# Ledger of designs, part 90: peptides against a protein of PDB entry 5B16

Target 1, 136 residues: chain A of PDB entry 5B16
Amino acid sequence: TPSRINHNERLEFLGDAVVEFLTSVHLYYLFPSLEEGGLATYRTAIVQNQHLAMLAKKLELDRFMLYAHGPDLCRESDLRHAMANCFEALIGAVYLEGSLEEAKQLFGRLLFNDPDLREVWLNYPLHPLQLQEPNT
Target 2, 136 residues: chain A of PDB entry 5B16 as posed
Amino acid sequence: TPSRINHNERLEFLGDAVVEFLTSVHLYYLFPSLEEGGLATYRTAIVQNQHLAMLAKKLELDRFMLYAHGPDLCRESDLRHAMANCFQALIGAVYLEGSLEEAKQLFGRLLFNDPDLREVWLNYPLHPLQLQEPNT

## One batch from the design tools (peptide; made by RFdiffusion4, then SolubleMPNN)

Design b2_p22_7_s4
Fold by OpenDDE base, seed 2:
Structure b2_p22_7_s4 (fold): chain B 136 residues (1-136), chain A 22 residues (1-22)
Amino acid sequence: as target 1 above (136 residues)
Amino acid sequence: SMDAILAELEERLRKLYEKRKE
């Protein structure tokens, strides 16, 4: 039986993929005319540790991390990385125990404080050319 | 910067929102 630490690492692994996937899919559908470089730029900004840590802060994961591992997280970069990993593990757990849809909803809700932007992000129209690509 | 890119993204989303409401 794997330890709780190993379990969290596995959840991080899964969550990383889920966050990457959700971000990629939404960007792809929202911006059908945006070149790959532009899509990648937005994705990088969304999924990098610094941003995920910001999202984690909305869930007060920083409070949790400092409570559990404060002495080991004296550097901002260390805390950020830990929070990002914890966020990934959370998303991984939501996906694992719930569904991709639930992970999508949680992620979208955290991405934008503006409900109008959430609506756009979560409810994107399918582009005619995208309809020809069922695997995307 | 990350903030600049995210701000740009939100602006683009806002434009999409406004367009959908027309």
Scores: peptide ipSAE 0.681, ipTM 0.947, DockQ to the pose 0.904
Fold by OpenDDE base, seed 3:
Structure b2_p22_7_s4 (fold): chain B 136 residues (1-136), chain A 22 residues (1-22)
Amino acid sequence: as target 1 above (136 residues)
Amino acid sequence: SMDAILAELEERLRKLYEKRKE
């Protein structure tokens, strides 16, 4: 229904902001000596539709999208875009109904297949020079 | 490319991981 579509788009809007925020915060703390341009480059790579679609595939959203919207997704680019949007909506829903922490954990678990990298991403140390910055 | 950038990121994270293990 149109109302359901509108609701999903709203969740996508929220999720997009959450994903970008979480990514920004983690990169900021992980790389205290990296200039803004470098931080932005990594952020762009992480949050762009192509990458989010890859994360969505880990949740088998590709199967879901093809099942639910197959006739409308004839192109790979269309599927990728739809998957990314769906992923954002999911993160938005997790944040909305749960917490930022829950969104953080879910996102982090999906970002890396390597558990060691997950641990670094999720449990970044607070750099001594960052003590004066707001704790996020 | 996206893949190259993400690979670089993972390598940097790996280095951080190794430093923390020490």
Scores: peptide ipSAE 0.682, ipTM 0.946, DockQ to the pose 0.904
Fold by OpenDDE base, seed 5:
Structure b2_p22_7_s4 (fold): chain B 136 residues (1-136), chain A 22 residues (1-22)
Amino acid sequence: as target 1 above (136 residues)
Amino acid sequence: SMDAILAELEERLRKLYEKRKE
């Protein structure tokens, strides 16, 4: 029987993939003329631990981490890393127990405080040329 | 930097938003 830690690590593994996938898909459709390097730059910024930790703060995961681990997370970098991992695990759990759509919605809501930007991110238009591309 | 890149992203999204409202 896997431990709670093992379960969280597995969820983190899944969540990492989901976050990267969602980010990639949205960027791809939002910016049809942007080259791969540009897409990758935005993706890296979105999915890196520092940013995910910022998103985690919006869920008050920092309070949880400090309560659960206390002095073990006294270094800011350690806290960020832990928060990012926890965030990934959360997204993984949402995907696993819910759906990709639910994960997408949650992630999108956290990515942008501005509702207008959320709308664009979540409801990206399909470019006419993209409509001609195969779905898979 | 991360902040600069994210700011650029938001600006691009803002432009897309404005276009959609036209």
Scores: peptide ipSAE 0.679, ipTM 0.946, DockQ to the pose 0.901
Fold by OpenDDE base, seed 1:
Structure b2_p22_7_s4 (fold): chain B 136 residues (1-136), chain A 22 residues (1-22)
Amino acid sequence: as target 1 above (136 residues)
Amino acid sequence: SMDAILAELEERLRKLYEKRKE
């Protein structure tokens, strides 16, 4: 039986891929005329540890981290990194035990506090030139 | 910066929302 640490690292691995995939797909469809460099810039901003830590804070993971790992988190950067990893593991778990749709919904709800922006992100219209693209 | 990029993203999404609302 794998250790809890190993399991969490595996979930983090999966979650990292899910977060990046969802981000990539949404950006691709939302901005059909945006060049790869622009897409990558937005993706980087969304999935980097600093931003994921902010999303994790909305789930009060900071309180959890301080409770469970407080002595090991002496620096803000350490806490941010740990929170980002924990967030990825959470998304990974949601995908694993639920579905990609559930992960998408959770991630979208956290990405934007504005319900209008959230709706656009989650329910984007397909561009005519994208109709032949894979529906992921 | 991260904040500036995210703000730009939100603005672009807002424009998409407005267009769809029309």
Scores: peptide ipSAE 0.680, ipTM 0.946, DockQ to the pose 0.895; fails the geometry check

Design b2_p22_8_s1 (from b2_p22_8, 11 letters changed)
Fold by OpenDDE base, seed 4:
Structure b2_p22_8_s1 (fold): chain B 136 residues (1-136), chain A 22 residues (1-22)
Amino acid sequence: as target 1 above (136 residues)
Amino acid sequence: KSFSQEQLDKLKEYLDQIVAES
């Protein structure tokens, strides 16, 4: 149990970095003319606990958390925070057990319900020499 | 792959909504 808790916290640590990295990279290339402040604004909104919790809900992590922790998460804010942490741990695990690409795909699938927007996010050129899109 | 400006604009609008809700 102690090892399990420690492992989850470590995965959360890793997942936090992965989510932030993926978000940063995609924003950077999607908006080549956007200043740092604007990029940071988007990133903050995407990776904050409130938003990650919404993504976690798509995986029904809310029901999982309530099952696992019960009354300790009776408050919505507590549940949201726990869901965000769990989501980060999940992404961390996907990266660790799989690859950055797999983490990217999972995150993208959850970030966008619209498959058209998802395709743009996931497949927009991520290398300067591969940029073929107009600035936005 | 190449995406239209319209597609990029729609994506931006979606992200703007996320920002607005933050």
Scores: peptide ipSAE 0.663, ipTM 0.937, DockQ to the pose 0.774
Fold by OpenDDE base, seed 3:
Structure b2_p22_8_s1 (fold): chain B 136 residues (1-136), chain A 22 residues (1-22)
Amino acid sequence: as target 1 above (136 residues)
Amino acid sequence: KSFSQEQLDKLKEYLDQIVAES
């Protein structure tokens, strides 16, 4: 396997953990009375290939995948899986080259088209530094 | 900043939709 492919697979591995972690933390604080099974249901739905592929379309990764891997993506399910993997690799790269906060912001922006819902997701719970800021 | 229960309910409804489409 070429080195560039191995690199992308490693980024995907990292990104998968980052997306799951961020999702888990936000769900935990947003729904303090929800049992583990309910939390897991939301997490599974948010991080599954079908949903991540939808988020990937917002970055036009579908066009990229068809251009770069068209011959290998003859099925819709294969395209969704590839898009989800690419999305995870992107999040992994953002975390690796930037920070968890940057990954959080990117994921939140893509997860919600509604800016009001996005604000709740990104700012709950409050960060210690936010508590020190005015008009929080 | 604090958020109202209404805002949290709207967020939950959005997530419920994601679950339903899964």
Scores: peptide ipSAE 0.662, ipTM 0.937, DockQ to the pose 0.704; fails the geometry check
Fold by OpenDDE base, seed 2:
Structure b2_p22_8_s1 (fold): chain B 136 residues (1-136), chain A 22 residues (1-22)
Amino acid sequence: as target 1 above (136 residues)
Amino acid sequence: KSFSQEQLDKLKEYLDQIVAES
């Protein structure tokens, strides 16, 4: 069996794709008239390490990182990167062991503290001119 | 479900803030 490190890296790989996909789909629904460049701007901001690290902090992954890897994370940028990677691995694990819907719900809960905004994000209807996507 | 324009505007403003902080 692969090492735990290798397993986590694989989960990160999967989670990165899931976060990217979910973000893309929601933005696509919410902004039917926004050009690709605008959509990409939102996506980049949402999935970049510093933002994912902020979401990870809500799960206290920073405390986990310091507990497990404290001496190796002396720089804020290193901690942020590690937190973002860990967050992606978590999403990957949720998707792998659960479903895309569960990953969607978790990501949405963390992305928005305001339940009203979260409701819009998670349940915005498919635009009539858009094609239906699987599991969305 | 349907959402008001106000709700959509608030969501956009929130996302705009994330972009601004990037």
Scores: peptide ipSAE 0.659, ipTM 0.936, DockQ to the pose 0.724
Fold by OpenDDE base, seed 1:
Structure b2_p22_8_s1 (fold): chain B 136 residues (1-136), chain A 22 residues (1-22)
Amino acid sequence: as target 1 above (136 residues)
Amino acid sequence: KSFSQEQLDKLKEYLDQIVAES
């Protein structure tokens, strides 16, 4: 329906901002000596359609897209674009329905298969209340 | 709980791979 399409586009808009924000914040703290250009390079790579589509595949959005919109997705690039948009809409929905923290957790989970790296990404830098905790 | 430089380096390497694939 036109209403649903419009809603999805709005969610994509929101999700795009959330993904970019989360990425920016984490990169900012992880690389305190990296210049803006370097930060932007990482951000661009992380949030580009190709990469987001890869993350979307972990949620089996490719199967969903082919099931629901297969005839409209004749090209690989079209599929990647659609998957990326769908991923953004999902993040937007998670933020909207839940919280930024929940969006952060989901994005981090998908960005890193390695739980150790994921932990670093999600928890660096340490919260001020964690500064007194033992090193791990 | 804190993270070692080694852990940070591993994370950076992972992100570098993402950049390389772009």
Scores: peptide ipSAE 0.664, ipTM 0.936, DockQ to the pose 0.708; fails the geometry check

Design b2_p22_8_s2 (from b2_p22_8, 12 letters changed)
Fold by OpenDDE base, seed 3:
Structure b2_p22_8_s2 (fold): chain B 136 residues (1-136), chain A 22 residues (1-22)
Amino acid sequence: as target 1 above (136 residues)
Amino acid sequence: KVHSEEQLAKLREYLDQIVAAS
C-alpha cells in the first residue's frame, strides 16, 4: 500500500496533465488565429503555481493547508506552491474518480468569476474529436 | 455555441491580466 504522500504526488502528476490539457484545448479552439507562442504564453500563465494557488484559495485550500501543514508553510511562496500542488491533486482526483467533464467544469468555474466569460470558456470541446463549435 | 468577437475579446483581456500578473 502506497503512502499518503506517494498517493498525493501521483494525483498531482495526473492533475497537472489534466489542467494542462484542458487549458490547451480551450485556448486552441477559442483563438484559432493565435500563434503557438501566444497560446503557450496564456497556458503558462494559467497553469503556473501562482495562478493555481489563487484558484485554490477560492476553495479555501489555504485554510486547509495552514491547518494541516502550518508549521511547514511559514513562507508565502511555500504556501502558494503547496496550494498549487493540492489544487492539481484535487483536479486529478476529480478526473480519476469522476470524469474529464467534471474536471473541466470545476476548473472553469474556478478560473472565471464572471459567468459570461465562464460560459465562453466552457462551451468548447474537451477533445479535438468532439464536434467543434463556432469560435468567431 | 457561437461566440461573438466581443465576447472573445473580453475573454482575451481577462487572460491578458493573468499573464500580466505572472
Scores: peptide ipSAE 0.665, ipTM 0.932, DockQ to the pose 0.713
Fold by OpenDDE base, seed 4:
Structure b2_p22_8_s2 (fold): chain B 136 residues (1-136), chain A 22 residues (1-22)
Amino acid sequence: as target 1 above (136 residues)
Amino acid sequence: KVHSEEQLAKLREYLDQIVAAS
């Protein structure tokens, strides 16, 4: 329905910002000596549709999308884009209905299959040069 | 510090793979 479509688009809008923010914050704290260009490179790669679609696949959103929109998503590129949007909407919903922390945890769980790497990503020490920077 | 240089290096390598795939 038009109402649901509008709602999903709004959630996608919110989720896009949340994913961008979480990625930025984690990179900033984890790599205090990395220049802006390097930070931006990692962020771009992490949040681009191609990568988010890969994360979405872990939730079997591809199967969901094919079930809901199959004929319209026959091309991989179309499916990838739709999956990325759906992923953003999901993160947006988690943030909206839950919290930023819950969104952070979900994103981290999907970003890393390796629990050790996930731990590093989610729990970073505060660098002395970042003491005056906002948290979360 | 909470994480060792080795742990951070492994994380960075993983992120580098994501960049390489982009």
Scores: peptide ipSAE 0.663, ipTM 0.936, DockQ to the pose 0.742
Fold by OpenDDE base, seed 5:
Structure b2_p22_8_s2 (fold): chain B 136 residues (1-136), chain A 22 residues (1-22)
Amino acid sequence: as target 1 above (136 residues)
Amino acid sequence: KVHSEEQLAKLREYLDQIVAAS
């Protein structure tokens, strides 16, 4: 049985892929005329640690991290990095224990505070292969 | 499409802000 640390790192690994995949798919369909470079630019900005840490704050993961690892997170940059990792692990866990759809919904809710923008993001057609994820 | 050009434009602007902050 993997240690708790290993488990969290594995979840982070999975979550990283899920976040990147969801972001990629939505960008691809939302902006059909946008070139690859533009798509990549948006994806990078969305999934980078700094941004994910901001999303993590919405879940108060910062408070959690400070409680659990305060002495090791004296630097703001260290906290952001840790928060981003935890956020990825959370998304990974949601996908693992729930579904890709649930991960999508959670990520979308956090990505957009504006419900109108959120609706645009979440309700755009997704690739049919996403329906296969629960079976993999 | 499911969404209007206006809606997509607003979304694009929001994403641009994320890029700018990176």
Scores: peptide ipSAE 0.662, ipTM 0.936, DockQ to the pose 0.634
Fold by OpenDDE base, seed 1:
Structure b2_p22_8_s2 (fold): chain B 136 residues (1-136), chain A 22 residues (1-22)
Amino acid sequence: as target 1 above (136 residues)
Amino acid sequence: KVHSEEQLAKLREYLDQIVAAS
């Protein structure tokens, strides 16, 4: 059986892909006139460690990390990186144990505090084959 | 339309803030 650390790293790997995918798909459909470079800019900003760490803080993962690994996280940059990884692992776990839909809902909930903006973000399909109504 | 242009504009502004904070 894999160690817990190894399992977490695997979950991070999965979660990273899920976050990347969800972000990409929603950006693609929300902004049909935005060029690839612009889409990539938004995606990078959304999924970078600094931003994911901010989302992780909403789940109080900072307190969790300090409780579990405090001595190893003396630097803020180390904490941010660890929080981002933990966030990815969480998303990965939600996808694995639940569904892509559940991962989408969780990510959207954390990405937006404004429920109106959240609704705009979440009302787009997660698969290119899904039919949707015009957005513009 | 699923969302108004105004709604999308507000969303875009929010995302721009994330980019700016990067």
Scores: peptide ipSAE 0.666, ipTM 0.934, DockQ to the pose 0.703

Design b2_p22_8_s3 (from b2_p22_8, 10 letters changed)
Fold by OpenDDE base, seed 5:
Structure b2_p22_8_s3 (fold): chain B 136 residues (1-136), chain A 22 residues (1-22)
Amino acid sequence: as target 1 above (136 residues)
Amino acid sequence: KTFSQEQLEKLREYLDQIVRES
């Protein structure tokens, strides 16, 4: 019987892949003239712990982490790392129990506070998961 | 859905900001 911790680590593993995949796909289509190095630069910045931790704050994961592990997370770097891991686990869970589309929507919603930018990110170009609604 | 070059540029600028903050 796997522990909660083991389950979360597995979800983190899955979520890491999902976040990287979604990021890669969107960047690939958004910037068709950008070379691999440039794409990788954007991807690295988007999926690094520091940035994911910032996204996690939008879900108030920082408050949760401090409540659950406060004494162990006194250092900001430790908190950021924990929040990033938790964020990945969350995305993994959304993908696992929901769908890639739901993970995409959640990630996009958190990635952009500006709804106009979010719209571009999520809908450029029309993705296979959106082909059921070609007029949207 | 289609997007203007201006919209794409705004998105690019936002992503550039993320890179700078990394």
Scores: peptide ipSAE 0.663, ipTM 0.942, DockQ to the pose 0.678
Fold by OpenDDE base, seed 4:
Structure b2_p22_8_s3 (fold): chain B 136 residues (1-136), chain A 22 residues (1-22)
Amino acid sequence: as target 1 above (136 residues)
Amino acid sequence: KTFSQEQLEKLREYLDQIVRES
């Protein structure tokens, strides 16, 4: 429905900001001696549609997108873009309906398959938001 | 929680991989 489409686009807008913010904050803390250019390089790579689409596959969003919108996603590039957008919308929804901390946890879980690396990403140093939202 | 420089380096390497694949 048009309403759902508009809502999804709005969630995507929000999710884009959340993903970028979370990525920026974690990179900033993890690499205190890294110059802005280096931080930006990592951020760009992490939040690119191509990478977000890969993260989306972990949630089987590819199957979802093909099921829901298969006829409109005949090209792989279109699918990637759609998946990335859907991923952002999902993060936006988690933030909106839950919390930034929940979005952080979800994003972290998907960003790293290695739980050890995930632990470093999420907790080095202790994220200030955990003081406000210690639900995770 | 505290983490070693080695752990941080492993994370760095993983992120470098993401950059290379971008």
Scores: peptide ipSAE 0.662, ipTM 0.941, DockQ to the pose 0.655
Fold by OpenDDE base, seed 3:
Structure b2_p22_8_s3 (fold): chain B 136 residues (1-136), chain A 22 residues (1-22)
Amino acid sequence: as target 1 above (136 residues)
Amino acid sequence: KTFSQEQLEKLREYLDQIVRES
């Protein structure tokens, strides 16, 4: 329905900001000597449709999209864009109904298959007064 | 929790891969 589509687009809008924010914060603290241009390059690569679609595939969103919207997704680029949007909407929903921490955990978990890299990304100190992970 | 420079380098290498694939 149009109302549901509108709701998903709103969630996508929110999720886009959350993904970009989380990515920015982690990059900022992980690489304190990296110039803005380098930070921006990594951020762009991480949050662009192509990469987010890859993350979405880990949740089998490709199967979901083809099942729900197959006729409108004949092109691979259209599917990729739809998957990325759906992923953003998912993150937006997690943030909205849960917390930024939950969104952080989900995004980080999907971002890295390697548990060692995931640990670094998720547990690198981001704020001296952070209460949720003060000693990581 | 603290991490070694080596761990950060591995992470950066992974991010570099993402950039190359973009």
Scores: peptide ipSAE 0.657, ipTM 0.937, DockQ to the pose 0.686; fails the geometry check
Fold by OpenDDE base, seed 2:
Structure b2_p22_8_s3 (fold): chain B 136 residues (1-136), chain A 22 residues (1-22)
Amino acid sequence: as target 1 above (136 residues)
Amino acid sequence: KTFSQEQLEKLREYLDQIVRES
């Protein structure tokens, strides 16, 4: 079996793709008149380490990281990077062990504190093949 | 389910904030 570190890296790899995908899909449908550059700008901001680390704080991953790896995370930038990676690994795990829908819901809940905005993000009409929520 | 342009604009503004803070 792979090492714990190796497993986390693999989960991160998967989670990175899931976060990118979910973000891309929602932006694409939400803003049909927005050019690629604009879509990319939003996506970059949403999925960059600094922002994902902020989302990770909502899950208290900062406390977890400092508790488990405090001495190895002396710089704030290192902590943010580690938190972002851990967040991606978590999303990857949710997707792997659960479903894309579960990953979508978790990511959406963390991305938006405002439930009204969250509802728009999560429930905006998607292509029929992507629509897994009957009450959209 | 459909959403108004106002709702979309509010979402857009929130995303703009994320961009500004990046």
Scores: peptide ipSAE 0.656, ipTM 0.937, DockQ to the pose 0.705; fails the geometry check

Design b2_p22_8_s4 (from b2_p22_8, 11 letters changed)
Fold by OpenDDE base, seed 3:
Structure b2_p22_8_s4 (fold): chain B 136 residues (1-136), chain A 22 residues (1-22)
Amino acid sequence: as target 1 above (136 residues)
Amino acid sequence: KTFSQEQLEKLKAYLDEIVAQA
């Protein structure tokens, strides 16, 4: 039986891929004329530890991390890194136990506080077979 | 679901802020 640490690390591994994938897909469709470099710039910024840690704070993971790992977290950078990892593990768990759609919804809700922006992100057509009029 | 160019611009602006914080 794997240790608790092993379980969390495995979920983190999965969550990292899910966050990367979801971000990539949404950016790809939202910006059809943006070159690869631009897409990569947005993706990097969205999925980096600093940003994911901010999203994690919305779930009060900072309080959780301090409670569970306080003695091991002496620097802000350590806390951010730990929070980001925990966030990835959470997304991984949601995907694993639920679905990609559920992971998408959770990530989108956390990514945007503005409900209007959230709506665009979450509901922008992501399938080429969908009948869609050009954005105006 | 369709969205206006204005909505997309707002979204892009928000993402630009995230990039700026990186």
Scores: peptide ipSAE 0.662, ipTM 0.936, DockQ to the pose 0.769
Fold by OpenDDE base, seed 4:
Structure b2_p22_8_s4 (fold): chain B 136 residues (1-136), chain A 22 residues (1-22)
Amino acid sequence: as target 1 above (136 residues)
Amino acid sequence: KTFSQEQLEKLKAYLDEIVAQA
């Protein structure tokens, strides 16, 4: 229905902001001596559609999208864009119905397959939310 | 938490790969 589509687009809007925010914050603390241009380069690469689509594939969102919208997603670029949007909507929903911390954990889990790198990303330096709810 | 410079370099290298693939 149109209302459901609009709702999903709204979630994408929110999720886009959340992903960008989380990425920005982590990069900011991770690279204290990196200039804005460098930070922006990393952020752009991390949050662009083709990368988010790759993250979405880890959740098998491609299978979901093809099942639900296969006839409309015959092109790889269309599928990639749809997967990225769906990923953003998912993050937005996690933030909306859960918390920023939950969104952070989910995003970090998908961003890094290597648990060691994931730990550095999530915990260097100690995130403000971790002060309230420390993991390790 | 504190992390070694090596760990940070590995993370940076991973992010650099993402940039390279962009």
Scores: peptide ipSAE 0.656, ipTM 0.936, DockQ to the pose 0.654
Fold by OpenDDE base, seed 2:
Structure b2_p22_8_s4 (fold): chain B 136 residues (1-136), chain A 22 residues (1-22)
Amino acid sequence: as target 1 above (136 residues)
Amino acid sequence: KTFSQEQLEKLKAYLDEIVAQA
């Protein structure tokens, strides 16, 4: 049985891939005429530590991190990195224990405060399972 | 669902803001 730290690191590893994958897929379909460099620019901005930390803050992960690891997080950059890692681990856990769809929904809810923009992000293009309902 | 070009542009603008803050 791996240590809790090891488990979190493994979840982070998985979550990192999930976040990057989801971001890539959504960008790919949203911007069909955008070149690879442009897509990569958006992806980098969305999945970088500082942005993921902002999303993590919406879940109050900063409070959790300070509660659990306060003395070790003396720098803001360290806190951001830790929050981003924790966010990735959370997404990894959601994917592992739930589904890619659930991870997608959670990530989308946090990425956009505007429900209209969120709807576009989450539903463009339609998930294969949604193709059964043509009137969406 | 089908989304308008305006909706897509608004989404793009939001993502552009994220890029600008990177």
Scores: peptide ipSAE 0.655, ipTM 0.936, DockQ to the pose 0.674; fails the geometry check
Fold by OpenDDE base, seed 5:
Structure b2_p22_8_s4 (fold): chain B 136 residues (1-136), chain A 22 residues (1-22)
Amino acid sequence: as target 1 above (136 residues)
Amino acid sequence: KTFSQEQLEKLKAYLDEIVAQA
C-alpha cells in the first residue's frame, strides 16, 4: 500500500536498528573488558555511512544507485549516504522477510572478507544452538 | 567451538583498521 519510496524508508529505519543491534551485541561479548567509549568507537566506525557504503559496494549497490538514481547524486558523499541507506534498507528487508539470524549472517559475511575472522565474529559468543554441539 | 586469544587479537586489529579508516 505505501509507495516504494516510503516503504524503502521504513525498511531503512528498521535496518538501521538491526545493524546497530547486531554490531552492539557482537562487540559487547567479544570485548568484555572494553569500556563503553571503546565499544562505541568501534560501533560508530562499523555502522557509519562511509563503512556501510564500502560494504554496499560488495553487493554492487553503487552500480545500482548510479543506474537508478544517478541524477540525484551530485557528490561522492551523496552517493555514499544513499548507498548506506540502501544497505540498511536491505538489511531491514532481510530481517523483516527472513529473520534476525539471516540478517546477522549476511552482515557478518559482508563485514569480513577473511572467513576466519568472520567465524569469530559470528560465533562469539556461541549461538544458543551451538551450545548443544560440544565440538563446535 | 572456542577461540584463542590470538584470534580475538586479530579480530580486534581488523576492527582497529576500520576505525582508522573512519
Scores: peptide ipSAE 0.667, ipTM 0.942, DockQ to the pose 0.690; fails the geometry check

